# Peptides against a protein of PDB entry 6IDX: the designs that were tried, part 65

Target 1, 380 residues: chain A of PDB entry 6IDX
Amino acid sequence: KELAKLSADVTFATEFINMDGIIVLTRLVESGTKLLSHYSEMLAFTLTAFLELMDHGIVSWDMVSITFIKQIAGYVSQPMVDVSILQRSLAILESMVLNSQSLYQKIAEEITVGQLISHLQVSNQEIQTYAIALINALFLKAPEDKRQDMANAFAQKHLRSIILNHVIRGNRPIKTEMAHQLYVLQVLTFNLLEERMMTKMDPNDQAQRDIIFELRRIAFDAESDPSNAPGSGTEKRKAMYTKDYKMLGFTNHINPAMDFTQTPPGMLALDNMLYLAKVHQDTYIRIVLENSSREDKHECPFGRSAIELTKMLCEILQVGELPNEGRNDYHPMFFTHDRAFEELFGICIQLLNKTWKEMRATAEDFNKVMQVVREQITRA

## One batch from the design tools (peptide; made by RFdiffusion4, then SolubleMPNN)

Design b1_p12_5_s2 (from b1_p12_5 with A5S I7F)
Fold by OpenDDE base, seed 2:
Structure b1_p12_5_s2 (fold): chain B 380 residues (1-380), chain A 12 residues (1-12)
Amino acid sequence: as target 1 above (380 residues)
Amino acid sequence: SVKLSSFEPALS
């Protein structure tokens, strides 16, 4: 107990470390010897002293043994562990993951996100905070190939639901530390969009061109009975598609795929358009037809607007940026829906279309409309 | 700080 208090002092920590004191603490954890009176209290103070000593950065985290890691992971995985031991064990695992890629690999083999989710269902906000912090650390340090798998897993939908119900909608005010961890989780979740945001469309890829053709089909052919046989000559078809892509508001009416070669937002804009067209078909068709039926200079170019809006949303949400330690601003709405980014796009594209009409905008006003829409989104 | 909270009722 006194050691745990003194370990916060850098002068004491330096002298204690010079006496190999930290090695003694690690061996106490490694021994796992439950035979001592007040073992739980002694262990809690041992873990506190260990953490405080390591926070001085004098000793490398790589000094810890695999036996130590297994004991700490065991305290997180066992349901009957004292709350004080659990809290310190979560914090130690977080610090190990953040400070050593070698320790990350070992810890990722010993614990599951499912075990950490169980610690979110408790009433103790400190346990919840350290559980999310460890999830965030694991997510941050995961190889890029594994990040997408961790994110697509049923675990993330479940994690989102548990956070929403037990943390955000909990009967307790959210502390600054929890708000920071929710912010970090949100940033890491949006960074999964970075690959698609930075993926250029290949104008020669037929599969990607078929998505653009599907957008055209949903907008213009969804009402047409399949009885109009494909018998009109190839030239009339090319001319018809160029007109349709103009009505969709693409900048390149001949080859709309060229509009998706700019990164950001690359293919992410096409993903948003396809989501809108499939999930909110009536809204999509309405927006397209309202602007395609105008012969005045006041058409809102849907394709161009959707691309620039996707880019703007990525800028607002800071997609591809690392979490900042000084930020605690998270959006509860992103925990309510699995495809919250695409749903936000669907709301914002309607706002853009409305704002364009209200401003009586032309193509020359495009940047001005986008600035007004940015202000509306950021003030909302 | 972006206050996207105003869109929450449409996503809930």
Scores: peptide ipSAE 0.012, ipTM 0.457, DockQ to the pose 0.027; fails the geometry check
Fold by OpenDDE base, seed 4:
Structure b1_p12_5_s2 (fold): chain B 380 residues (1-380), chain A 12 residues (1-12)
Amino acid sequence: as target 1 above (380 residues)
Amino acid sequence: SVKLSSFEPALS
């Protein structure tokens, strides 16, 4: 207990470390010897002293043994561990993951996000906070392949549901620390969009062009009389497609793929458009057809609007930026749906289309409409 | 157009 308190002092810490004191503390944890009177209290103070000593940055986190890591991970993965030990063990694992890639690899083998989710089902918000902090650390330090797997896993849907039900919808005020960890989780989740945001469309990729063709098909071929026999010459079909791409509101009516060569938002805009067209087909068709039937120059260009809106949403959500330690602004809506970004896009594109109509905008007013829509989204 | 400058962005 006294050691744990004194370990916060840098002078004491330096002297204690020079006496191999940290090694003695690690060996106490490694021994796992439950035979001592007040073992849990002694262990809690040992872990506190260890954290405080390591926070001085004098000793590398890589000094810890695999046995130590397994013991700490055991306190997190085993049921019915003392809350005081659990809290400190979560904090130690977080610090290990953040400070050492080699320790991250070892910890990722010993614990799962699924085990950490169990600590979110408790009533203790501090334990919940440390569990999310460790999840965030694991997501941050994961290699890109594993990060995507962690994001796609049942763990994220379950994590989202558990956070929503046990943290956000809990009848308790969200503390600043928890709000920060929810913000961090949100930022790290949106940063998975960065690759798609920075991916340029290849105008020569047939598979990518087929997505644009599918957008046209969903909008126009569902109502097209089967009398458009396959026998209209290839040139008439190309001319028809150019008209359809104009009605879809692409800037390049001849080759809409060129509209997706700008990054940001690159292919992410096409992903959003395709999601809207497949998941919210009636909304998509309505937006497209309402604007395609206009001869009054007040048509809202869907394709251009979808691209610029996707870019705007990436800017608002700070996609590709690291979490800021001073921010605590999390959006509960992102915990309500699996495809929350695409759903947000679907809401915002309807808002844009409404705002365009209300403003009686023309193509010359495009940037003014986008500014108004930005202000609407950021005030919501 | 004077009307575009008078549009108050509110999520109604």
Scores: peptide ipSAE 0.009, ipTM 0.469, DockQ to the pose 0.013
Fold by OpenDDE base, seed 1:
Structure b1_p12_5_s2 (fold): chain B 380 residues (1-380), chain A 12 residues (1-12)
Amino acid sequence: as target 1 above (380 residues)
Amino acid sequence: SVKLSSFEPALS
């Protein structure tokens, strides 16, 4: 107890470390011996002193043994652990993951995100905060292959559901520390979009071109009586498709694939458009047809707008950026749906289309409309 | 990182 208090002092910490005191603390944890009177209290103070000593940055985290890691991971994975031990064990694991890639690898073998999710199903907001902090640390330090595994639809859906039900919709106000961890988790989750955001469309890939053709089909053929099969020659078909791509509001009416070669937002914009067209078909068709039937130069170019909106959303959500330690702004809506980014896009494209109409915008006003829409999104 | 000051005291 006294050691845990004194360990916060850098002068004491330096002298205690010079006396191999930290090695003694690690050995106490490694022993796992429950036979001591007041074991839980002793262990909680040992873990506190260890954390306070390590926080001075005098000793490398790589000094810890695999036995120590296994004991700490055991306190997180075992049922019926004392709350004080659990909190300190989560914090130790977080610090290990953040400070050492070698320790990350070892910890990732000993614990699962599923085990950490169980610590969110409690009323203690501090435990919830430390559990999310450790999830965030694991996600931040994971190599790309393991990030994708952590992004597994089941794990993500379960994590989002548990956070939504036990944290966000809880009867307690969200503390600053929890708000920060939710922000970090949101940023790290949106960083999974970076690959698609930086993927250029290949204009020679037929499968990717077929997606653009499917956007045209959904917009123009879904309401057309199947009797108007365009029996006319290949050139008339190409000219018809060029008109359709103009009505869809692509910048390149001849080859819309070229509009998706810019990164950001690359293929992510096409993913959003396809999601809107398939999941919100009536909304998609309405937006396209409302603008395709205009002859007053007030047409909102859907294709261009969708691309620039996707780029804007990536900028607003800081896709590809590291989380900032000073930020606590999380969006509860991103925990409500598995395809939250695409749903946000679907809301924002409707807002853009509305704002375009209200401003009586033309193609020359495009950047002004986008600026107004940015302000509307960032104020909501 | 979560602040150590947020730890509940042992045996509170």
Scores: peptide ipSAE 0.009, ipTM 0.507, DockQ to the pose 0.093
Fold by OpenDDE base, seed 5:
Formats: C-alpha cells, sequence, structure tokens
Structure b1_p12_5_s2 (fold): chain B 380 residues (1-380), chain A 12 residues (1-12)
C-alpha cells in the first residue's frame, strides 16, 4: 500500500527501479500464489505500484514476460475477480497495448473483444471505462487486416447494444473519462471509412459502373413496365442514359464514374448512394424524381449533393484523424445502428433536399446550401 | 423571395 503510493513519485520510482524493485513486483504477479493472507489486497497494491512505476517511462514495457501477460490477461478473463484487481489489470493491458506493438500481438492472442464485453455488462462505470479503453487500444494498434475484423466484431449488434444499454443509457451520469472513451471508440469506428473515402473510382471497372447503372435502374426502371424498354438502337439508349444521369444530378452526366475519382470522398459517396437506393428505396426514388421532373433550374442535383454531403460528413466526423485526448464529445446515435454513417447520410440528404427547396436554390447556390446544411448538422 | 440571409438553421 505504501509502495503503491510512493511509486507515483518519480524520485522514489527511479531509485526503486535502480534497485530492481520492479522485477520483484513482476515476479509477485508471475508467481500467481493465491495462498497468501490478503492476496487480493496485496495483488491490487502490487499492480498499482507496477502501473505507477511504469507510467514514469523509465522502464520499457517490453521487459514484461509472457507469464506476466498471461497472469494479467487471466485476471481479466476470469469471471470472479476482485474489482480492484480487474480495474488495474485492464489498465495494465491498455498501457501494454499502447506502448508496444510486440505486447499488442501477445495480448491480442490472449484476449478478445468478446471477453471484454462481459466487463461492460456491470454497474461499475470505472470497469466499463477501462474495458472500453482496452478495446480502443486494441483497435488503435491493430494492423489493417485485423482492424477490419475488429470492426466487424464491433459492428456486431451485441457490443453496440451493450454499450448503448449498459453504458450510454445507464442510470448513472456519464463521467468525463467514459465520455472520452466513447468518443475515442466513435473516432476509431469512423476511421474504418478512410479506405473507402480515399478509394478513387476506376472508370474502367465494370463492377463499379454497374453500381451507377443500378442507381439509374432503381430510380427510373423500378416503376417502368418492362414493355417500354424501347428496342430502339444503341444510340437512343446511350442518349437515354445520359439524360438519366443528368436527372440523377451527376456533374459528369456522360460518364458519372468521373464524379467519384476525387478523394475524398471517393467510393464512399457511391457506397452511401447505393445504401440509400437499396435500404431506403422509396426515399431515394422520391428525392430523385422530385428533382428530375423540374425544368425551372431549382432541381437539387442528387449525385453532386450526395458526393459533397459525404465529404462534409467525413470532415465533421474527422474521418482519418486520430482521437484527441482532450475531447469527450460522442454521439449516442452512432451506437444505435450497424450502418450508422449511411443512416446519417440518409437523414442528411433529406435535410439537404428540404433545405434546397426552402431556399429555392439553383445550381449557383449549391455552396450556400451546403454551408447551411453543415450548420444544421453540427448544431443537431 | 425568401432571402438567403434569414435562414438561421432552425433545428426542427
Amino acid sequence: as target 1 above (380 residues)
Amino acid sequence: SVKLSSFEPALS
């Protein structure tokens, strides 16, 4: 207990480390000897002293043995551990993951996000905070291939549902530390969009062209009797598609693929458009057709609007940026849906279309409409 | 003519 308190002092820590004191603490953990009187209390103080000593940055985290890692991971994976031991063990694992890629690899083999979910299903907000902090650390340090897998695990309705129901909708005020971890988790989740945001459309990729064609089909052919496919020559068909792409509000109505070559938002805009068209088909068709029949220059260009809105949402959500340690602003809505970004896009594109109509905007007013929409989104 | 200057974003 006294050691744990003194370990917060850098002068004491330096001297204690110089006396191999930290090695003694690691050996106490590694021994796993539960037979000691007051083992839980002693272990809690040992882990506190170890963490406080390591926080001085005097000793590399890479000094820890695999046996030590397994013991700490064991305290996190066991269902009946003292809350004080669990809290410190989560914090130690977080610090190990953050400070060493080698330790991350070892820890990622010993623990899963699924095991950490059990620590979210508790009434103790401190345990919940450290569990989310460790999840965030694992997510941040995961290589790209494993990050997508973790994202898929995060997108699992279960983890989001647990965070939503046990953390966000808990009967207790959210503390600053928890709010920060929820913010970090949100940022890391949106950073998965970065790849798609930075992916240029290849105008020669037939599969990507087929998506644009599918957008046209959903908008214009969904109500068309197949009998009205005019067997008229290839030129009339090309001219028809050019008209359809103009009515869809693409900037390049001859080759809409060119509108997706700019990054950001690249292919992410096309993903959002396709999601809207498939999941919210009636909303999509309504937005397109309301503007496609207008000859008064008050048409809202859906394609251009969808691209610029996707870019704007990426800017607002800071997609591709690292989480800031001073921020605690999280959006509970992003924990409510598996495709929360695409659903946000679907809400915001309707807001944009409404705002465009209310402003009686023309194509010249486009940037002004986008500015008003940005202010509406950021104040909501 | 709804003047563009009067659109304070009403949170509706």
Scores: peptide ipSAE 0.006, ipTM 0.450, DockQ to the pose 0.013

Design b1_p12_5_s3 (from b1_p12_5 with A5P I7F E8S)
Fold by OpenDDE base, seed 1:
Structure b1_p12_5_s3 (fold): chain B 380 residues (1-380), chain A 12 residues (1-12)
Amino acid sequence: as target 1 above (380 residues)
Amino acid sequence: SVKLPSFSPALS
């Protein structure tokens, strides 16, 4: 207890470390000897002293043994551990993951996100916070392949559901620390969009061109009886499609694939458009048809707007950026929907279309509309 | 602080 208190002092920490004091603490954890009277209390103070000593940055985290890691991971993975030990063990694991890539690899072998999710199903907000912090640390330090595995639909849906039900919908105010961890989780999850945001459309890929054709089909052929596709020659079909792509508001009416070669937002804009067209078909058709029937030069170019809105949402959400320690602004919608970015896009594209009408905008006003929409999104 | 809208979808 006294050691744990004194370990917060840098002068004491330096001298204690010089006396191999950390090595003694690590050996106490490694021994795993439950036979001592007051073992849980002793262990909680040992872990506190260890964490406080390591927080001075005097000793590398790489000094810890695999036996130490296994003991700490055991306190997180085993049922019926003392809350005080669990909290400190989560904090130690977080610090190990954040400070050492080699320790991350070892920890990722000893614990699962599923085990950490169990620590969210409690009434203790401090335990919930450290459990999310460790999930975030593991997600941040994971290689790309493992980040995608952590981001699989089952793990994410379960994690989001548990956070929504046990943290966000809790009858208690969310503390700043928890709000920060929810923000970090949001940022790290939206960073998975970076690949798609930086993926250029290949204008020669037929499967990608078929998606653009499907957008046209959904907008213009959904009400058309398939019987009336006139057998008009290949040139008339190309001219028809050029008109349709103009009505869809693509910048390149001849080859809309060229509009998706700009990165950001690359293919992510096409993913959003396709999601809107398939999941919110009535909304998509309405937006397209309302603008395709206008002859007054106040048509909102849907294709261009969708691309620039996707780019703007990536900028607002800081896609590809590391989480900022000073931020605690998370979006509850992120935890309510599996396709939260695409749903956000679907709401924001309706806002854009409304704002365009209200401003009586023309193509020359495009950047001005986008600036107004940015202000609306960022102030809401 | 970009408060993204608390998307209460206005079900209007």
Scores: peptide ipSAE 0.013, ipTM 0.462, DockQ to the pose 0.023
Fold by OpenDDE base, seed 3:
Structure b1_p12_5_s3 (fold): chain B 380 residues (1-380), chain A 12 residues (1-12)
Amino acid sequence: as target 1 above (380 residues)
Amino acid sequence: SVKLPSFSPALS
């Protein structure tokens, strides 16, 4: 106990480290031997002293043995009654993951996100915070292949559901530390959109072009009996589609695929449009048809608006950027929706369409409308 | 503190 308190002092820490004191603490953990009276209390103070000593940055985290890692991971992966040991073990694992890619690899083999999710189902907000912090550290340090595995929609849905029910809807106020970890998790999850945001559409890919054709079909053919598509010659059909793509508000009416070659937002804009068209079909059809029927030059170009809105949302959400240590502004909607980005897009595209009407905008006002919409989203 | 509003559209 006195050691744990004194370990916060850098002068004491330096002297204690010079006496190989940290090695003695690590060996105590490595031994796993419960032969000492008050073992749990001694272990809790040992882990506290170890963490405080390591926080001075005098000793590299890479000095830690695989046996030590296994013992600490064992305290997290096994049912433990001692909250103090669990809390310190989570914090030590977080620090290990953050400070060493080699330790990350070893820890990722010893623990699962599923085991960490179990620590979110408790009433202790400190344990919940350290569990999310460790999940965030693992997610941040994961190589791309492992990030995709962690990004498994089911695992993420379960994690979000547990956070929603046990943290956000908990009977306790959310502390700043927890709010920060929820923000970090949100940022890291939205950063998974970076690949799609940076993916250019191939204008020659038929499968990608079929998605654009599906957007047209949903907008214009949903009420049309498929029997009344007359066998109009290939040229008339191509001219018809060019008109439809103009009505959809694409910049390139001949080849809308060209509008998705700009990165950002690349294919992510098409994903958002397709999600809106399939999940919120009535909203999509309303927005498209309302603007497509206008002859007054006050039509809101849906395709262009969807692309630029997707780009703007990526900028607002800082997609591809690291979490900022000073921020704690998480969005509850992120935890209530499986497709939170696409749902946010669906809300914001309606806001954009409303704002366009209220401003009586024309195509020349496009950038001004987007600026007003940005202010509406960010002041919100 | 950019409080993003609760994007609870109150479906009024």
Scores: peptide ipSAE 0.007, ipTM 0.457, DockQ to the pose 0.024; fails the geometry check
Fold by OpenDDE base, seed 4:
Structure b1_p12_5_s3 (fold): chain B 380 residues (1-380), chain A 12 residues (1-12)
Amino acid sequence: as target 1 above (380 residues)
Amino acid sequence: SVKLPSFSPALS
């Protein structure tokens, strides 16, 4: 107990480390010996002293043994561990993951996100916070393949549900530290969109062009059998498609694929448009047809609006950026839906369309509408 | 003249 308190002092820490004191603490954990009276209390103070000593940055985290890692991971993965030991063990694992890629690899073999979710199903917000912090650390340090797997896994869907039910909808205020970890989780999850955001459309890729054609089909040919293969378009059909792409509000009416060659938002805008068209078909058709029937130059260009809105949402959500330590703002909707980004797009495109009408905007007012929409989104 | 909308929708 006294050691744990003194370990916060850098002068004491330096001398204690110079005496190999930290090695003694690690060996106490490694031994796992429950023979002493007050073992749990002693262990909790040992782990506290270890953390405080390591936080001085005098000793590399790579000094820890695999046996130490297994013991700490054991305190997190085993049921019915003392809360004080669990909290410190989560914090130690977080620090190990953040400070060493070699330790990340070892820890990722010993624990799963599924095991950490169990620590979210508790009434202790500190435990919940450290569990999310460790999940965030694992997610941050994961290679891209494993990060995508973590996001797509049942664990991530379940994690969102558990966070929603046990943290966000909990009968207690969310503390700043928890709000920060929820923000971090949101940012790290939306950073998986970076690849699509930076993917340019290939105007020569027929499969990508078929998506744009499908957007046209859904908007204008809602009752037509998909068996009308795009291939047999007479020049009259090509001219018809140019008109349809104009009504869809693409900038390039001849080749809408060119509108997706700029990154950001690249293909991510097309993904959002396709999601809206398939999942919220009535909303999509309504937006497109309402603007396509206008002859008064007050039509909202859906295609252009969808691209610029996708870019704006990427900027607001900090897609491709590291989480900022000073931020704690998170969107509850992130935890209510699996396709939260596309759903956010679907809400915001309706807002944009409404705002455009209320402003009585023309194509010249486009940037002003986007600025007003940005302010509405960022104040919500 | 473009008029600013008077609404702020909650994104919940």
Scores: peptide ipSAE 0.007, ipTM 0.438, DockQ to the pose 0.016
Fold by OpenDDE base, seed 2:
Structure b1_p12_5_s3 (fold): chain B 380 residues (1-380), chain A 12 residues (1-12)
Amino acid sequence: as target 1 above (380 residues)
Amino acid sequence: SVKLPSFSPALS
């Protein structure tokens, strides 16, 4: 107990480390000797002293043995561990994952996200916070292949559901530390969109062109009887499509694929447009037709608006950025929707279309409308 | 070695 208190002092820590004191603490954990009546209390103070000593950054985290890692992981995976030991064990594992890639690999073999999710189903918000912090650390340090696997739709849906039911809808106010971990989880999850945000459309890729053609089909042919035979001449069709792509509000009416060559938002804008067109078809058709039927120069260009809105949402959500310390702002919708980014896009594109109408905007006002919409989204 | 900040809450 006194050692744990004194370990916060850098002068004491330096002298204690110089006396190999930290090695003695690690050996106490490694031994696993449950023989003492006060073992749990003594272990909790040992783990506290170890954390405080390691916080001074005098000793590398790579000094710990595989036996030490297995003992700490064992305290997290066992259901009947003292709360005080569990908290400290989660914090030690987080610090190991954050500070050493070699320790990350060893910990990722010993602990599953499923085991950490079980620690979210408790009334103790501190344990919940440490469990999310360790999930976030594992997600941050995962190689790209493993990061995508950790983010699979089922695991993420389950994690979101547990967080929603046990943390957000819990009977206790969310503390600043928990709000920060929820923010971090949101940022790390939306960073999976970075690849699509940085993917340029190939204007010659037929599969990508077929998606743009599907957007046209959904907007203009959804009510047309399938009986109109594919037979009318190729030139009249090209001229028709150029008109349709103008009505869709693409900047390049001849080859809309060119509008998706800018990164950010690249292909992510096309993904959002296709999601809106397929999942919210009535909303998509309404937005397109309301603007395509306007001859008053107050048409909101849907294609251009969707691209710039996707870029704006990526900037607001910090897609491709590391989580910042001291930020605690998270969107509750992230925990209520499986496709929260695309749903947010679908809400925001309607807001943009409304704001455009209210401002009586023209193509010259485009940047002003986008600024107003940004303020509306960031204040909501 | 610059220690990365821990996101863990302070152990009370």
Scores: peptide ipSAE 0.009, ipTM 0.449, DockQ to the pose 0.136

